# Designs tried in a protein design run: peptides against a protein of PDB entry 3QIS. Part 171

Target 1, 334 residues: chain A of PDB entry 3QIS
Amino acid sequence: PSLELSRREFVFENVKFRQLQKEKFQISNNGQVPCHFSFIPKLNDSQYCKPWLRAEPFEGYLEPNETVDISLDVYVSKDSVTILNSGEDKIEDILVLHLDRGKDYFLTISGNYLPSCFGTSLEALCRMKRPIREVPVTKLIDLEEDSFLEKEKSLLQMVPLDEGASERPLQVPKEIWLLVDHLFKYACHQEDLFQTPGMQEELQQIIDCLDTSIPETIPGSNHSVAEALLIFLEALPEPVICYELYQRCLDSAYDPRICRQVISQLPRCHRNVFRYLMAFLRELLKFSEYNSVNANMIATLFTSLLLRPPPNLMARQTPSDRQRAIQFLLGFLL

## One batch from the design tools (peptide; made by RFdiffusion4, then SolubleMPNN)

Design b2_p19_1_s1 (from b2_p19_1, 5 letters changed)
Fold by OpenDDE base, seed 4:
Structure b2_p19_1_s1 (fold): chain B 334 residues (1-334), chain A 19 residues (1-19)
Amino acid sequence: as target 1 above (334 residues)
Amino acid sequence: SEFEEIHSEIQKEIEELRK
């Protein structure tokens, strides 16, 4: 069997977090026999492509003289955003289109990624005094390395050595403050806050706004700004409550005193963000008559974002563990 | 409120970034 491919080189320019890009090509069976095609893993790979790439269809049959359109979809989710922000991964891949009993065809994927404050660590964002698109990629790497060291020092309760005139980190990321400032000013009386989805176009505008500026006002509806805060918290590489403290939060869930002691052991930036968000959510609860927000809804929603199971435990989370996690957050909302 | 106190303290840091 043999195929003709209309294109073999694909360039995805200016790839952004949560923005789908598509390129299409055709494959044609120019042979005299039916053929089965599939995208196959390269040597030592488990998947035929990187997590931010997919082919549709990824397999199929072609009769003689049949043609099929294949879509190559590039989509950076929360699962790929962090490694792309750091430059650990890039918009580059090679796809192997295999024919059963036939030849392999190679497709080249290339492009560039535009960094986002979404999927960047809290520690790096606290050090980031400018919008992420103004920060050189080399400096982003340095900020993540310095942030990792600061996290480890904080977890070990090591006294920060008075290392030199390093600029004082922000108490919380500017991006979190901007989202919360908007919600506090304009959304306290918003009916169905955190219950109504935002608009996808507005979400993209909010992300682009936070990546490129320090705006006086965030664009979009209150629902879109509220959802952007949820997306931000979900995309964090390390959740607001660090994975190392997850089990201790569950174990302490019914003892408010121990819960507060566990939170006191968070890295400084994580602890500040946690306290700030809990204070904000308690403020929103004062307006429950207007915004339809209640403590159980908020605890249920934010538990999955703030108190995530470590990746190795995700598949093992019991209903009891989930209830303990919710109870842990309720102790800070009531 | 506790929120307004924290929020206002961080606001000063953000206003410095806009200069």
Scores: peptide ipSAE 0.761, ipTM 0.983, DockQ to the pose 0.906
Fold by OpenDDE base, seed 3:
Structure b2_p19_1_s1 (fold): chain B 334 residues (1-334), chain A 19 residues (1-19)
Amino acid sequence: as target 1 above (334 residues)
Amino acid sequence: SEFEEIHSEIQKEIEELRK
């Protein structure tokens, strides 16, 4: 069996977080026998492609003189955004299109990724005084390395930042402040806030706006700005409540004094963001008659974002653990 | 409010970034 491919090289320019790109090609059976095709893993890989790439269809049958269209879909989710922002991964892959009892055909995937403040650490964002698209990639790497070291020093209660770090970090990321400023000014009376989904086009505009500027106003509806805050918190490589404190939050969930002590042990940036968000959410709860927001809804929604189980415990989270996590946040909302 | 105090303090830091 043999295939003809209309294209073997694919370039995905300006790949962005949550923006789907598609490239199509045709495969044709120019043989006299039916053939089965499939995308197969390379020798050392568990998957036929990287997590941000998909082929559709990834397998199939072709009769003699049959042609099928294959879509190559590039989509950067929350699961791939952090490694692409750091440059640990890149928009590069090789796909192996296998033909049963035939040849292997290699497809080259290439392109460039545009970094996002979504999926960047709170520590790095507190040090990032310019929009992420203005920051050289080399400096992004340095900011993540420095941020990791400062997080570890803060957790160990080691001596505060030596004055030799040329610039004082922000108290909270500018991106969080901008989202919260918009919501506080314009969304306190918004009916069904955090319950109505945003528009996908507006979400992309908000992400692009925060990645490229320090706007006076965020574009889009209040629902889109609210969802952008949720997406931001979900995309964090480490949740606002650090993984190291997760179990202690659950253990303390019914003791408000111990809960406050646990939060006091967060790294400075994480602690500032937590206190800021809790203060904001308590402010929104004053307008519950207008915005339909209640403490149980907010606690349930934000628990999955702020108090995520560590990756090693995700598969073992019990209904009791979820209820304790919700109760922990309720103690800061009431 | 507690929120307005924190929010206004951070606003000064953001306004400095726009200069």
Scores: peptide ipSAE 0.761, ipTM 0.983, DockQ to the pose 0.876
Fold by OpenDDE base, seed 1:
Structure b2_p19_1_s1 (fold): chain B 334 residues (1-334), chain A 19 residues (1-19)
Amino acid sequence: as target 1 above (334 residues)
Amino acid sequence: SEFEEIHSEIQKEIEELRK
């Protein structure tokens, strides 16, 4: 069997978080026999492609002289955004299109990724005084490395923060403040806040706005701005409550005093963000008659975002663990 | 409110970034 491919090189320029890009090519059976094709893993790979790439269809049959269109879809989710922001991964891959009892065909995927404040650490964002798209990629790497070291120092309570006023980290990421400022100003009376989904186009505009500017106003509906905050929190490489404190939060869930003590042990930026968000959510709850927001709904929604199980425990989370996690957060909303 | 206090403190930091 043999195939003809219309294209073998694909370039995905300016790949962004949550923005789908598609490239298409055709495969044709120029042989005299039916053939089966599939994308196969390279040597030592478990998958035929990187997590941000997909082929559709990834397998199929072709009759003689049949042609099929294959879509190569590039989509950076929360699962790939952090490694792309850091430059640990890149928009580069090689796909192997295997023909049963035939030869392999190699496809080259290339492109560039545009960094996002989504999927960037809270520590790095607190040091990032400019929009992420204004920050050189080399400096993003330095900021993540520095942020890791400062997190460790903060956890160890060893070194007072250097008093250098110009290099002082922000109390919270500017991106969180901008989202919360908009919601506080315009969304406190928004019916079904955090219950109605935003518009995908508006979400992309919000992300692009936060990545490129320090706007006076966030674009889009209140629902889109609210969902953007949820997406931001979900995309954090480490949740607002650090993985190290996860179990202690569950263990303390019914003791409000111990809960506050656990939060006090967070790194400064994480602790500030947690306190800020809890204060904001308590403010929204005052408007429950208008926005239909209640403490149980908010606790249920935000618990999965703020208090995530460590990746190794995620598959083992019990309903009891989830209820304890919700109860932990409720102690800060009531 | 507690929120307004924290929010307004951080606002000053953000306003400095816009200069």
Scores: peptide ipSAE 0.761, ipTM 0.983, DockQ to the pose 0.904
Fold by OpenDDE base, seed 2:
Structure b2_p19_1_s1 (fold): chain B 334 residues (1-334), chain A 19 residues (1-19)
Amino acid sequence: as target 1 above (334 residues)
Amino acid sequence: SEFEEIHSEIQKEIEELRK
């Protein structure tokens, strides 16, 4: 069996978080026998492609002289955004299109990724005084390394960072403040806030706006801005409540005094973000007659975002653990 | 409110970034 491919080189320019890109090519059976094709893993790989890439179809049969269109889909989810932001991974791959009892055909994937404040650590964002697209990639790497070292120092030593006024981290990421400022100004009376989904186009505009500017106003509906805050919190490489404190939050869930002590042990940036978000959510609850928001709904929604189980425990989260996590947040909303 | 106090303090930091 043999195949003819219309294209073997694919370039994905300006790949962004949550923005789907597609490239298409044709494969034709130029042989005299039916053939089965599939994308196969390289030697030592578990998957035929990187997590941000997909082929559709990834396998199939071709009769003699049959042609099929294959789509190569590039999509950066929360699972790939952090490693692409750091430059640990890149928009580069090689696909192996295998023909049963035939040849392997190699496809080259290349391109560039545009960094996002989504999927960047809270520590790095607190040091990042400019939009991420204005930050040189070298400095972005340095900010993540410095953020790790300061997180470690803050966990080991309650030493006040006596950092000079120019190097002083922000109390919270500017991106979180901008989202919350919009919601506080314009969304307190929004019916079904956090219950109605945003528009995908508006979400992309909000992400691009936060990545490229420090806007006076965020574009899009209140629902899109609200969903952008949820997406931001979900995309954090480490949740607002650090993984190290997860079990202690569950164990303290019914003791408000111990809950406050657990939160006091968070790194400065995480602790500030937690307190700020809880203060904001308590403010939204004052407008429950207008926005249909209640403490149980908010606690349920934000628990999965703020108090994530460590990756090793995700598969073991019981309904009881979820209820304890919700109860922990309720103690800060009431 | 507690929120308005924290929010207004951070607003000053954001306004400095716009200069």
Scores: peptide ipSAE 0.762, ipTM 0.983, DockQ to the pose 0.876

Design b2_p19_1_s2 (from b2_p19_1, 7 letters changed)
Fold by OpenDDE base, seed 3:
Structure b2_p19_1_s2 (fold): chain B 334 residues (1-334), chain A 19 residues (1-19)
Amino acid sequence: as target 1 above (334 residues)
Amino acid sequence: SEFEKIFSEIKKEIEELKE
């Protein structure tokens, strides 16, 4: 069996968070026998491609002289955004198109990723005084390393490093400040806030706006700005409540005094963001007659974003753990 | 409000980034 491929090299330029790109090619059975094709893992890989890539179809059957279109889809989700922002991963892959009892055909995937403030740590964003697209990639790596070291020192209650060498971090990321400022000014009376989805086109405009500028106003509807805040919180590599404190939050969920003590132990940036969000959400709840927002809805929605189980415990989260997590947040909303 | 207080403390830092 043999195949003819219309293309073997694919370039995905300017790949962005949550923006689907597609490249298509054709495979043709130029042989005299039917053939089965499949994308297969390389020798040391568990998957035929990286998490941000897929082929559709990834397998199939071709009669003699039959042709099929294959789509290569590049999509950076919350699960790939952090490693692409840091440059740990890149828009590069090799696909192996296997023909049963035939040859292997290699496809080269290349391109460039444009960094996003979505999927960047709170610590790094607090050090980032310019839009992420203005920050050199080398400096992004340094900011992430310095952010990790500061987080660890803060958790250990060590004295912050001497003021001398690095600019003072922001109290909260400018991106989350801009989102919350917009919602506070314009969305407190918005009917069905956090209940109506935003528009995908507006969400992309908001992400691009926050990645490239410090705007006076965020583009899009209040629903799109509200959803952008949820996406931002979901995409954080470390949730607003650090994984190290997750179990202590659950254990304290019915003791408001202990809950406040647990929050006081968060790293400075995480603690500031938590307090800022809780203060905003308490203000939003005063307008429940207009926006249809209630404490139970907000607690349920934001619990999954702010108080995520550590990756090693995600598969073991009980309904009781979820209820305790919700109760923990309710103690800051009521 | 508590929110306005927190907001005002942060606002100055953000405004300085626009200059």
Scores: peptide ipSAE 0.335, ipTM 0.913, DockQ to the pose 0.875
Fold by OpenDDE base, seed 1:
Structure b2_p19_1_s2 (fold): chain B 334 residues (1-334), chain A 19 residues (1-19)
Amino acid sequence: as target 1 above (334 residues)
Amino acid sequence: SEFEKIFSEIKKEIEELKE
């Protein structure tokens, strides 16, 4: 069996969070026999491609002189955004197109990723006084490393940060402030807030706006801004309630005093964001007659975002654990 | 409100970033 490929090198320029890019190529059976093709893992890889890449179709049959179009889809989800923001991963891959009883064909994938405030840690964002696209990638790495060290110091209740040397971190990320400011000003009376999905194009504009500027106004509908807040919280590498406090939140779910004590143990930025969001959500609940928002709906929605199980426990979350998590959050909304 | 207090404290800090 033999294949002809129309292209073997693919460049994905300016890859952004949640923005799908597609490149297409053709494969043709230039042989005299039917052939089966498939993308196969490289040596020591479990998958034929990185998580942000997909081939469609990834396998198939070709009759003699048949041609098929293959789409290479690049999409950075919440699952890949953090490692791309840090530069731990890059828009580079090699695909192996295998021909059954034939040879392998190698495809080179390259490109560049544009960092996003989505998928960046709260600690790093609190140190980031400029839009992420204005921050050199080298400085982003340093900010993440410094943020990790400061989180550990905060958890260990070690000595107060020496007032002298580094720029004081923001109390909350500017991106969270911008989203919540917009929603507070314009969305308190929005019917079906957090119940109606936003527009995908508007979501992309909001993300790009937050990544590139400190706007006076966020573009898009209130529904899109509300969904952007949800996406932001979901994309956090460490949830607003740190993984290490997850079990303690569940254990305290029916004791409001202990719940507040658990929250007080969060790193400063996480604690500030949590308190800010809870205060905002309590404010939205005052407008329930207009926005149709209720405490149970909000608690159910935000619990999965704010109080995520650690990755090792995610597959084992019981309905009881979920109910405790919701109850924990309800104690801050009521 | 508690929100307005928190908001006002943060707002000042963010406004200083726009200057």
Scores: peptide ipSAE 0.342, ipTM 0.914, DockQ to the pose 0.882
Fold by OpenDDE base, seed 4:
Structure b2_p19_1_s2 (fold): chain B 334 residues (1-334), chain A 19 residues (1-19)
Amino acid sequence: as target 1 above (334 residues)
Amino acid sequence: SEFEKIFSEIKKEIEELKE
């Protein structure tokens, strides 16, 4: 079997978080026999491509003189955003298009990624006093490493934060402050807040705004700003309640005193963000007559974002564990 | 409120970043 490919090189410029890009090419069976094609893993890979890349279709049959269009889709989700922000991964890959009993064809994927405050750690963002697009990529790596070390020191209660460091971190990320400030000012009376989805175009504008500026006003509807807050919390590499405390939160869920003690053991940045969010959500609940927000809805929604099971336990979360997690957050909303 | 206290403390730090 033999194929002709219309292109073998693909460049994805200015790839952004949650922004789909597509490149298409055609494959043609220029042979005299039917062929089966598939994208196959390289020798040391489990998948035929990186998590941010997809081929559609990834396999198929071609009759003689048949042609098929293949879409190469680049999409940076919450699962890839952190490693792309740090430069640990890049918009580069090699795809192997295999023919059954035939030749391998290599496709080169290249491009550049634009860093986002979405998928960046709370600790790194607390150190980041400028928009992320103004920060050199090399400095983003250093900020993540330094932030990890600060988190570990805080969890271990080993070293008091040296208050004398000339670069005091922010109490909370500026991005969280901007989102919550906007919602507090403009969305307290918004009907169906956190129940109505935002507009995709507005979400992209909000993300770009937070990545590139410190705005006076966030663009878009209250629903889009509210959803952007949820997306931000979901995209955090480490949830607001650190994975190390997950089980203790479940175990304490019906004891409000122990719950508060567990939260007090969070790293400073995580603890500040948690308290800030809980205070904001309690304020929204005062306007429940206007915004249709209730404690059970909020606890259910935010539990999956703030109190995530560790990656190794995600597949094992029971309905009882979910109920305990919700009960844990309810103790801070009521 | 507790929120207003937290907000006011943080607001000062953020406004200093706009200058």
Scores: peptide ipSAE 0.329, ipTM 0.910, DockQ to the pose 0.878
Fold by OpenDDE base, seed 2:
Structure b2_p19_1_s2 (fold): chain B 334 residues (1-334), chain A 19 residues (1-19)
Amino acid sequence: as target 1 above (334 residues)
Amino acid sequence: SEFEKIFSEIKKEIEELKE
């Protein structure tokens, strides 16, 4: 069997978080026998491509002189955004198109990724005084390393953050402040807030706005701004309530005093974000007559975002654990 | 409110980033 490929080199320029890009090519059976093709893992890889890449179709059958179009889809989800932001991974891959009883064909994938405040740690964002797209990639790496060290120092209660340094971190990320400020000003009376989905185009505009500027006003509908806040919280590499405190939150869920003590043990930035969000959500609940939002709905929605099980426990989360997690947040909303 | 206090303190810090 033999194939002819119309293209073997693919470049994905300016790849962004949650923005789908597609490149297409054709494969033709230029042999005299039917052939089966598939994308196969390289030696020592478990998958035929990186998590941000997909081929469609990834396998198929071609009669002699038959041609098929293959789409290469690049999409950076919450699962890939953090490693791309840090430069640990890049928009580079090699695909192996295997022909059954034939040869392998190699495809080269390349491109560039544009960093996002989505998928960046709360610690790094508190140190980031400018939009992420203005920050040199080398400085992003340094900010993540420094943020890790400061988180560890905060957890160990060893060194008070020197409040007088010119490099004082923000109390909360500017991106969270901007989202919550907008929602507080414009969305308190919004019917079905957090219940109606945003527009995908508006979500992309909001992400790009937060990555490139410190705006006076966030673009898009209140629903899109609300969903952008949810996406931001979901994309955090470390949830607002650190994984180390997850079990203690569940164990304390019915004791409001212990719940507050657990939150007091969060790193400064995480604790500030948690208190800020809870204060906002309590304010939003005062407008329940207008926005149709209630404490149980909000607690259920935000629990999955703020109080995530550690990755090793995610598959073991019981309905009882979910109810305890909801009850923990309810103690801050009522 | 508690929210307004927290918000005002943070707002000042963010407005200083725009100057």
Scores: peptide ipSAE 0.344, ipTM 0.914, DockQ to the pose 0.853

